# Peptides against a protein of PDB entry 4AID, part 132

Target 1, 242 residues: chain A of PDB entry 4AID
Amino acid sequence: FDIKRKTIEWGGKTLVLETGRIARQADGAVLATMGETVVLATAVFAKSQKPGQDFFPLTVNYQEKTFAAGKIPGGFFKREGRPSEKETLVSRLIDRPIRPLFVKGFKNEVQVVVTVLQHDLENDPDILGMVAASAALCLSGAPFMGPIGAARVGWVDGAYVLNPTLDEMKESKMDLVVAGTADAVMMVESEIQELSEEIVLGGVNFAHQQMQAVIDAIIDLAEHAAKEPFAFEPEDTDAIKA

## One batch from the design tools (peptide; made by RFdiffusion4, then SolubleMPNN)

Design b2_p21_4_s4 (from b2_p21_4, 9 letters changed)
Fold by OpenDDE base, seed 4:
Structure b2_p21_4_s4 (fold): chain B 242 residues (1-242), chain A 21 residues (1-21)
Amino acid sequence: as target 1 above (242 residues)
Amino acid sequence: MREEILKRMEEIRRKAVERRE
């Protein structure tokens, strides 16, 4: 068992990224922990393109399983087969920043699955799921040009708060989710109550600065645990338009 | 930007291989 682990302090909380213990059949698999919230991200990609595949077939599935439901707010009675509103939203939050980072012309099927294993009622698994998905893709050998980091920013008592707890978020005038690479912001999603554009822009910058430690942690984990790069040569016709 | 990210990811992957050998 070659278990690789990276631990960092992030927003006054311990973030742990682990690989090699579970889901070894995946191309990439990362167990991410913050507080007592635990997520498993898996990345699987097809080694060939389907005949007649015209688009990039990326699927992202965020799941809050019933074994964690005793600690998940609103986890009541998911009918088998339909994602909750939260699962649908978080699946999109993960999809949006990762989709543009695949090598152009790569049309092999990619499946990212994020499973909430535990919830502490303080740390939302969505940000942790974004980080774990990024890490799993970086480990997989897929032609993914990550990592991405992610952060939630609150505005509490006239200050930015990195990854506010669910209780701190009740007092927050901002719910700002940012995802990006080391060099660029890729996605912003925001719910704002009576704040200036200056405070919001400052929140995006704060998020992008604070996610660098996570990006560096994913890089360090990948340097120790990433699979060989999948041998993919894009067809010349797709490379010339970048 | 994209070429720099590609190069960085290739360097990360190369270092990952070199550390396993």
Scores: peptide ipSAE 0.033, ipTM 0.653, DockQ to the pose 0.662
Fold by OpenDDE base, seed 5:
Structure b2_p21_4_s4 (fold): chain B 242 residues (1-242), chain A 21 residues (1-21)
Amino acid sequence: as target 1 above (242 residues)
Amino acid sequence: MREEILKRMEEIRRKAVERRE
């Protein structure tokens, strides 16, 4: 198996991005690890558009499966069923920054699946899932203009904290999730406790700066392991409607 | 469009080489 791996230190934690060992039937597949939290992201895209397809059919599914349930906060063995509120929210959190980065007029079905395989109770799999999904798309050959990075920023003891632990987050006055490209912030999601706009804006800038190392790691992995870009030509009719 | 994807993938590849040096 041609296994490619990138490892970086990120916020005092080891981030590992790996491809080539698992889910080789996908167009892109990345095993991402931060601490002892482990996620698998897979990207699959249709090689043709469905007849009469008028919108971009992107589906993002974040899943915290039963195999990780021994270390998932809330301890419920999720039977195969309706997504939890968390799974629904994180699926949207991943979808929001990636959806705009697909080439305009691309209406082939795209499915991104992020599966939590392990949780360490320190590192939230949402940020790791965003990173892994970005990496899987960059490896897939899909017409995705990524990578994106992602970061969570806390405000603890009057300082920014990159990807605070679940315990540090209890003391944090900010839960700020940022996703972006090298060049732009694509998404901000925030819960703020009595902080100035200056501190929040500083947190967005801090997140965007800190995610560059992740973007860089995805780029390095993609150089070694990305599939050839899918040859996509839009039908002329879709260029005229924007 | 194909050119933009290829250019982006080339830019990704270029940026990855520039960081190894």
Scores: peptide ipSAE 0.066, ipTM 0.706, DockQ to the pose 0.157; fails the geometry check
Fold by OpenDDE base, seed 3:
Structure b2_p21_4_s4 (fold): chain B 242 residues (1-242), chain A 21 residues (1-21)
Amino acid sequence: as target 1 above (242 residues)
Amino acid sequence: MREEILKRMEEIRRKAVERRE
C-alpha cells in the first residue's frame, strides 16, 4: 500500500492527514486525526455531466456513525435514516466554503462524505471534517481551486484560543468557525457573547493566520498523493449571454 | 486548468515558506 501521511503540530495538538490505506475506490480519500478524534473524508465525482444538468450538483454528507457512539456525547442509538440537526449543520459548514471554489461551468456530480470514526470528547469532529474534506478534494483530481483550511476560535480568559476543547468552549465567550483559502476568508460562522467587533475581527484574522499551517499540510500531501487533474474544459457559457 | 492549479499551489507554498523565515 502506498500510504502517505502528513503530521503537524497545530494549536498544541497533533494533526495527522493520511491517504492510501482505506476508501481507494473514491477519487480522493483522507483519514484525519486530531487528538483521538478521527474522521474519514471521501470525494467522488462523475466523469461526465448528465444531459440537461443546469446547476452544479454538489452533495456534502457529514455523518456521526454508531461505531463512534462509545465516545459521542449523549450515547444514544441515533435512528438510522435521517441526519441529526448537528449532522445537517456540519454538512452545511463543509459545503459553504468549498462550493464556490469549483471551476465555473463544472456541472458533474460531486459527492463529499465525511464520517466520524472516533470522538475523544475533547476535539470536535466538525473542524477536522472540514480539513479532511478539503484534503480529499485536493487529492481527487476534481477541478477544485482549494485547499481550504478551517479553524475554530474561542475567547477564554481575555485571549484567542485555537480549536478550544469542548470543556474550554464552556468558558469561551466566542464560538467562531472560519474557513478560507491561503488568500481569502470564504466563510464565517459565529456565536458571540458580549464581545466587541474589534475582538471578533481579530478572531477572524487569528483563524485565517492559524489555518495556513493546515493549508500547507494539505498542499504537501497533494504533491505526494494527488491524482492527475481531471481534464475539464468549461463550455463557453458566455456565448449563450450574447 | 492543471497548470493553473499547480501554479496556484506552488505560489501558496512559496508564500507560506516566506512567512516562516
Scores: peptide ipSAE 0.029, ipTM 0.670, DockQ to the pose 0.074; fails the geometry check
Fold by OpenDDE base, seed 2:
Structure b2_p21_4_s4 (fold): chain B 242 residues (1-242), chain A 21 residues (1-21)
Amino acid sequence: as target 1 above (242 residues)
Amino acid sequence: MREEILKRMEEIRRKAVERRE
């Protein structure tokens, strides 16, 4: 097995990105670990466009499997078949920042699946899932203009906290999720309790700064493990404006 | 391989910034 691994210290925690052990049938696959929380992201893309495809067919599926349920808070055994509210929300959090980063005119089917394998009850798998999905896409050879980073920012005792634990979040006046590239913020989602706009904007900037280490880690992993980029030439859409 | 992947990611990135301006 050619296993590639990148390890960084991130917000006082060890982030591990690994590829080459599992899900080898995917175009990209990344096992991401923070604490004892473990997620598997897989990216698969069609090598041709379907006849008559008029939109970009990206699907993102975040799932918390029942074998991890012994450590997932509020996880009633979901009968196989319907995403929970949490799984639906996190699937959207992953979709939002990645969708606009595909090359214009690419209409091949893309499937991103993020599976929670383990939860430590401290580190939320949503941020880890966003990072893992970004890494899996960068390894896949799909025409994806990532990587994205992601971060959660809390406000605890008058300071920003990167990726607060579930216990620290109970004391936090902010739940700010940010995703972005090295150069731009792509998505913000925020729940705020009586904080100034200045503190919130500072939180977005803090998140964007802190996610650079993750972006660099994904790039370093891709340098060692990415597949050859898919041969895709976007149709010259400028020829339709004549 | 390494440099070609990075260059291609950078070129894809550059072309899409140029298409948004």
Scores: peptide ipSAE 0.027, ipTM 0.643, DockQ to the pose 0.055

Design b2_p21_5_s1 (from b2_p21_5, 9 letters changed)
Fold by OpenDDE base, seed 5:
Structure b2_p21_5_s1 (fold): chain B 242 residues (1-242), chain A 21 residues (1-21)
Amino acid sequence: as target 1 above (242 residues)
Amino acid sequence: MLKEFEEQKKRLYEKAKEFRE
């Protein structure tokens, strides 16, 4: 087994990105750990386009499985077969920043699955799932122009807090989730209580700055463990305008 | 805005290829 691991300190917590041990049948697979929260991200893509495929068929599925339900708040309310509201929302949070980063004209089926394996009740699996999905795509060989980083920013006692715990979030006047590349912010989701636009913009900038360490960690992991890039040449869409 | 974003994406993809070669 060729196991590659990257470890960084991030917001006072240890982030670990690991590949090569689990889900080797996927194009990319990353086991990500922050504190005692653990997620597995897998990326699989079709090696050909389906005949008549007119849109990019990306599916993102975030799942908090029942085997972890004893440690996941609300795990008892999971009806088998339908995603919870949280699972649906987090799947969209992961989808939004990654979808635009695929090479234009790529219409092969792509499936990203993020599975929560463990929850520590402090570190939310959503941010970790975004990071893990980004890493898995970068390792896969798919024509993905990542990595993305992600961060949650709180506002507690007049200061920004990177990836606040669930308990710190109770005292936070801001729940700001940001995803981006090294060069750009790709997605912002925010719930804000009576804060100025200046504080919110400062929070976006803070998030974008803090996620660079994660982006660099994914790049370092990919340099050592990425598959060969899939040979994809976009069809000249200019030939249809002639 | 859209063109600048597409050019930025292209530069990121080219950089990511250079790191994989």
Scores: peptide ipSAE 0.016, ipTM 0.481, DockQ to the pose 0.109
Fold by OpenDDE base, seed 1:
Structure b2_p21_5_s1 (fold): chain B 242 residues (1-242), chain A 21 residues (1-21)
Amino acid sequence: as target 1 above (242 residues)
Amino acid sequence: MLKEFEEQKKRLYEKAKEFRE
């Protein structure tokens, strides 16, 4: 197996991005680990557009599978059933920043699946899932203009905290999730308790700075393991808006 | 804004190609 791995220290935790062992049938596949939380992201895209396809058919599915249920809080044996509120929310958190980064005019079907394999009860799989999905897309050869990074920012004892643990989050006055590229913030989602706009904006900036190490790690992994870019020429739609 | 974002997108796409080559 040609296994490629990137390891970085991030927010006082070890982040590992691995490819080549699992899900070889996908266009891109990344096993991401932070602490003892483990996720698998897979990216698959169609090599042709469906006739009459008018919109970009991107589907993102985040799943907390039952085999991890022994380590997932509230993970009762979900029978084959409707996504939880958490699974629906995290699927949207992943979708929002990646959707605008596909090349304009690309209307081939894209499916991103993030599966939680293990949860340590400290590191939330959502941020890890966002990072893994970004990495899987970069490896896939799809016309994706990532990578994105992601970070959670807390406000604990009058300071910003990068990717607070679930226990630290109970004391946090802020749950701020940010995703972005090297050059721009793409998504902000926040739950805030009685904090100034200045602190929140500072948190967005802090997140964007801290995610650069993750972006660089995805780039380094892609240099060693990415598939050849899919041959796609965007239709010159700029000629119609001029 | 939209034009700057489209130019940024082009640069990111080119960069993403360079990393896959």
Scores: peptide ipSAE 0.007, ipTM 0.396, DockQ to the pose 0.119
Fold by OpenDDE base, seed 4:
Structure b2_p21_5_s1 (fold): chain B 242 residues (1-242), chain A 21 residues (1-21)
Amino acid sequence: as target 1 above (242 residues)
Amino acid sequence: MLKEFEEQKKRLYEKAKEFRE
């Protein structure tokens, strides 16, 4: 078993990214841990395009499994097969920043699955899921121009807080989720209570600065554990429309 | 509401880009 692990201090918490233990049949698989919250991200991609495929078939599925439901608020009554509102929202939060980072013309099927294995009731698995999905894609060999980082920013007692706990979020005047590459912000989602645009913009900048450590950690993990890049040449016809 | 939120996000994104340049 070639297990690779990267550990960083991130917002006063230990972030662990691990590969090689679980889901070896996936193209990429990452177990991410922050506190006692644990997620497994898997990335799988088809080695050929389906005949007549005219769009990029990326599917992102974030799921909170019933075995973790003893620690997940509202997890008790998930009908098999229908995502909760949270699962639907987080699946979109992961999808949005990663979708534009695939090489243009790549139309092979890609499936990203993020499974919450454990929830500590302090650290929300959504940000951790975004990080894990990014890492899994970077390890997969898919033509993905990541990594992305992600961060949640709160505003508590007149200061920015990186990845506030669920309890700290009750006192926060801001719920700001940011995802981006090293060079660019790719996605911003925000809920704000009577804050200036200046504070919100400062929060986006704070998030982007703080996610660099995560991006660097994913790069370091990928340098040691990534599969060989999938040999993909875009067909000439898709390069002209971009 | 949704359009205003998307326009606010676009303005925030553009301003955040200007702060990095």
Scores: peptide ipSAE 0.007, ipTM 0.464, DockQ to the pose 0.021
Fold by OpenDDE base, seed 2:
Structure b2_p21_5_s1 (fold): chain B 242 residues (1-242), chain A 21 residues (1-21)
Amino acid sequence: as target 1 above (242 residues)
Amino acid sequence: MLKEFEEQKKRLYEKAKEFRE
């Protein structure tokens, strides 16, 4: 197998992005690891548009498998086939920053699936899932203007903490999830306890600065492992308004 | 609460965008 791997130190933890070992039938597939939390992201896109397709059919599914459920808090209530509240929320969290980055006019079906394979009970798989989904899309050849990075920022003992552990989050006055490109913030999701707007804005800036290393790591992986870009010419929809 | 929080997030997002320009 032609396995490509990128490893970086990120927030005092080792982030590993790997492709080529599993899910090779997908257009893009990335195994991402941080600590002992492991996720698989797959991206698949249709090579043609369905007749009469009028919207961009992007589906993002985050799922935590039942075999990992013995280590996942709340995993006991997974009825086969219905997303949990967490799975629904994280699916939206991944969808929000990636959806705007597809080339305008692209209406081929795109499916992103993020599967939690292992959870260490320290590193939340949501941020790792966002990173893995971004990487899988960049490897796929889909007309995706990524990568995105993502970061969680806590506020513990008067300081920003990058991707705080689940235990550190209990003491955190902020749960701030940020996603963005190299140039722009694309999404902010926050829960804040009695913090100034200045601290929160500083947290967004901190997150965006810290995610650059992840963006660079995805680019480096893509340079070595990406498929050829899908030949897509957007119909000049602006020419029809003339 | 949820609407106020979404508006606050939107303001934070817009301000964070202005700080990068």
Scores: peptide ipSAE 0.010, ipTM 0.454, DockQ to the pose 0.020

Design b2_p21_5_s2 (from b2_p21_5, 9 letters changed)
Fold by OpenDDE base, seed 1:
Formats: structure tokens, C-alpha cells, sequence
Structure b2_p21_5_s2 (fold): chain B 242 residues (1-242), chain A 21 residues (1-21)
């Protein structure tokens, strides 16, 4: 196996991005680890557009598999077949920042699947899943103008905390998830308890600053493992509607 | 957008190819 790995220290935790071992049949596949939480992101895209396709058909599926259910809070109640509320929310968190970054006129089917393989009960797989999905897309050759980074920001004891543990989040007055490129914030999702707008805006800026190390790590991985860019040319009819 | 993406991905792929050779 030609395994490529990037390791960084991020928020006092080790982040590992790996490709080349698992899901080789995907266009992009990244195994991401933070602490003892492990996710697999896969990106697959169609090499042609369906006849009459008028919208960009992106699907994002976040899944917490039953083999990890013994470590996933509420995992015992996952009946076969329907996504949990968490899986639905995290799928949207991943979808929102990546969807705008596809090249206009690209209407080939794209499927991103994020699978939680292990959960440490400290590091939430959602942020790790966003990072892994970004990395998988950057490796795939799909016309994706990433990478994105992501970060969770807490407010604990009057300070910002990068990617608080699940236990630290119980004491946090803020659950702020931010995703963005090197240049721009693409998505903000927040649950806030009686904090000023100034603290929240400061949290967005803090997140965007802290995610640069992740963006750089994805670029470094891509410089070692990226596939050939897909030979995409927009149909002339889409250029007239822009 | 398309040209910027092509340039970025071609550079990443070039580097990745050179590293594998």
C-alpha cells in the first residue's frame, strides 16, 4: 500500500489524516483520527452528467455504524435504516460549506460518505468528519475549490476553547461550529447561552484562525496523494445562465 | 472558478506525481 499520512498537533490533540489504506475504490478516501475518535470519509463522483440534469446532485451522508455503537452515546437505540437526528444534523454541517465550492456548471452526481469507526467519548466525530470530507474531496480530482477547515469553539471560564471535549462542552456557554476556506468563512452554526455578539464574532474569528493549520495539513496531504484533475468543461448553455 | 480550480489541482497532482516517482 502507498499510504500517505499527515500528523499535526491541533488544540492540544493529535490530528492524523491518512490515505491509501482503506476504500481505494473511491475517488477520494481519508481516514482521520483525533484522540481515539476515528472517521472514514469517502468521495465518489460520476464521470458524466445525467441527461436533463438541471441541478448539482450532491449527497452527504454521515453515519455512526453499529460496530462503534458501544462507544457512541445513544448508539444502542439505532434501529436499522433511518439516520438519527445527530446523523442528519452532521450530514447538513458537512454539506453546507462544501456545496458552494464546486465549480459552477458541474452537475455530475457526487456522494460524500463519512463513517464513524471509533468514538473516544471526548472528541466529537462531527468536526473530524468535516475535515475528513474536505480532505477526501481535495484528493478525488472532483472540481472542488477546497479545502475547507472546520473547528468547534467553546466558551469556558471566560475564554475560547478550540474543539472542547464532550465534558468541557457541558460547562461551555457556546457551541460554535465554523467551516471555511483559507480566505473566507463559509458556514457558522451556533448554540449560545447569554453571550454578547462580540464574544460570538470573536469565536468565529478564533475558529477561522485555528482551522488554517488543518487547511495546510489537507494541502500537504494532497501534495502527496492528489489524483489527476477530472477533465471537466462546462457546457456552453450553463455559461449563458450565469 | 474553473481556471483557478484547474491550476490548483494540476499543481497538487504534479507534486503528488513527482513524490510517487
Amino acid sequence: as target 1 above (242 residues)
Amino acid sequence: DLEAWKKQQEELYRKAKEFRE
Scores: peptide ipSAE 0.601, ipTM 0.946, DockQ to the pose 0.771
Fold by OpenDDE base, seed 3:
Structure b2_p21_5_s2 (fold): chain B 242 residues (1-242), chain A 21 residues (1-21)
Amino acid sequence: as target 1 above (242 residues)
Amino acid sequence: DLEAWKKQQEELYRKAKEFRE
């Protein structure tokens, strides 16, 4: 097994990004761990465009189904059940920052599946899922202009807290999720209780600064495990709609 | 965008290949 691993300390927790053990049939697959929360992100893309495809067919599916050891579905796991509200929201949370980073004119089907394998009841899988999805896409060879990082920021006892635990979040006056590239914030989602705009903007900046370590970790993993870039050339016809 | 991506990903792949060889 050609297993590549990157480990960093991030917000006082160990973040592990691993590839090469699980879901090898995917274009990209990353096992991400923080605390005892474990997620598997898989990225699969079609090697051709469907005839008449007029939009970019990206599907992101976040699932909180715990699988028994050794029964991790490879590739496209179609869930028979309707997603929960949380799963729908997190799927959208992952979709939002990654969708605009695909190269224009790429209309091959892309599926990102994030599966929660273990949950420690302290570390929320959503941020970890965003990071894992970003890493899986960067490894895949798909025309994705990542990586993105992600961070949750809380406001506890008059200070910013990076990736607060579920218990710390009960005391937090802010639930701020930020995703971005090294250079830019791509997405902000926030629930705020009686905080100034200055504190919120400071939280966005704090998140963007703190996610650089994750972006660097994904790049390091990609420098060891990236696949050959997909030979993509956009058809000239879509360039005219600028 | 495309050229920037190609250059970045080719460099990542080159490094990854060199590491695996």
Scores: peptide ipSAE 0.563, ipTM 0.938, DockQ to the pose 0.770
Fold by OpenDDE base, seed 5:
Structure b2_p21_5_s2 (fold): chain B 242 residues (1-242), chain A 21 residues (1-21)
Amino acid sequence: as target 1 above (242 residues)
Amino acid sequence: DLEAWKKQQEELYRKAKEFRE
């Protein structure tokens, strides 16, 4: 197997992005690891548009499956069933920053699936899932104007903390999730306890700065593993509405 | 958008191809 791997130190943790070992049938597939938390992101896109398709059919599914090798908080073997509230929220969290980055007029079905394979109880798989999904899309050849990076920012003891552990988050006055490109913030989600707007804005800037290393890591991985760009041409009718 | 993406992705693919060869 032609396995490509990028490893960086990020927020005092090792981030590993790997492709080529798992889910090779997908258009893009990335195994991402931070600490001992492991996620698999897959991107699959249709090679044609459905007749009469009038919207961009993107589906993002985040899944915390209890695989035999991973402790997931809550210990429940999730039966094949309805997504949990967390899975629904994280699916939206991944969807929000990536959806606007698809080339206008692309209306082929796209499915992004993020599966938590292992959870270390320190590193939340949501940020890792965002990063992995971005990487999988960049490898896929889909008309995606990524990569995005993502970061969680805490405020602990009067300082910003990049990707706080679950234990550090208990002491954090901020849960700030930011996703963006190299040039722009695409999404902010925040829960804040009695912090100034200045601290929050500083947190967004801190997140955007810190995610550049991840963006660069995705680019490096793509420079080694990207597929041929999908031969996409917008239909003339959609070009006029741009 | 499309041209910018094509250029970016073609460059990534070119590099990836050169690395695999």
Scores: peptide ipSAE 0.571, ipTM 0.941, DockQ to the pose 0.774
Fold by OpenDDE base, seed 2:
Structure b2_p21_5_s2 (fold): chain B 242 residues (1-242), chain A 21 residues (1-21)
Amino acid sequence: as target 1 above (242 residues)
Amino acid sequence: DLEAWKKQQEELYRKAKEFRE
């Protein structure tokens, strides 16, 4: 196995991005770890467009494995085969920032699957899943204008907290999820309790600054493991409408 | 967009190839 690994300190936690051990049949596959939370992101794309395809067919599926009985909060209602509300929300959270970054005119099927393999009940797998999905796409050779980073920002005891623990989030007046490229914020999702617009905007800026280390880590991983870029040429008709 | 992506990904792939050789 040719395993490539990048490790960084991020918000006082160790983030590990690994490729080459698991899901090698995917176009891109990244195992991401923070604390004892572990996610696997896989990216697969079709090498041809379906006849008559008129939209970009991106699917993003976030899945939390049924841990051994009792450790996933809310796990009691997972009927086999239907995503939970959480899985649906996180799938959208991952989809939103990545969808606009695909090269215009690319209409090959793309499937991103993020699977939670382990959860430490401290580090939320959603942010880790966003990072892993970004990394998997950057390795895949798909026409993706990434990487994106992602961060959660809390407001605890009058300060910004990067990727607060589930316990710290109980005391947080802000749940701010930001995703972006090196140059731009692509997505903001926020739940805020009695905070000024200034604090919220400062939180977005804080998130965007803090995610640069993750973006750099994905680039470093890609410099060691990226596949050949897919030979894509858009048909002339879609380039003229932009 | 396309040319910017190609240039970026070609450079990443080049580096990754050189590292694997």
Scores: peptide ipSAE 0.573, ipTM 0.941, DockQ to the pose 0.780

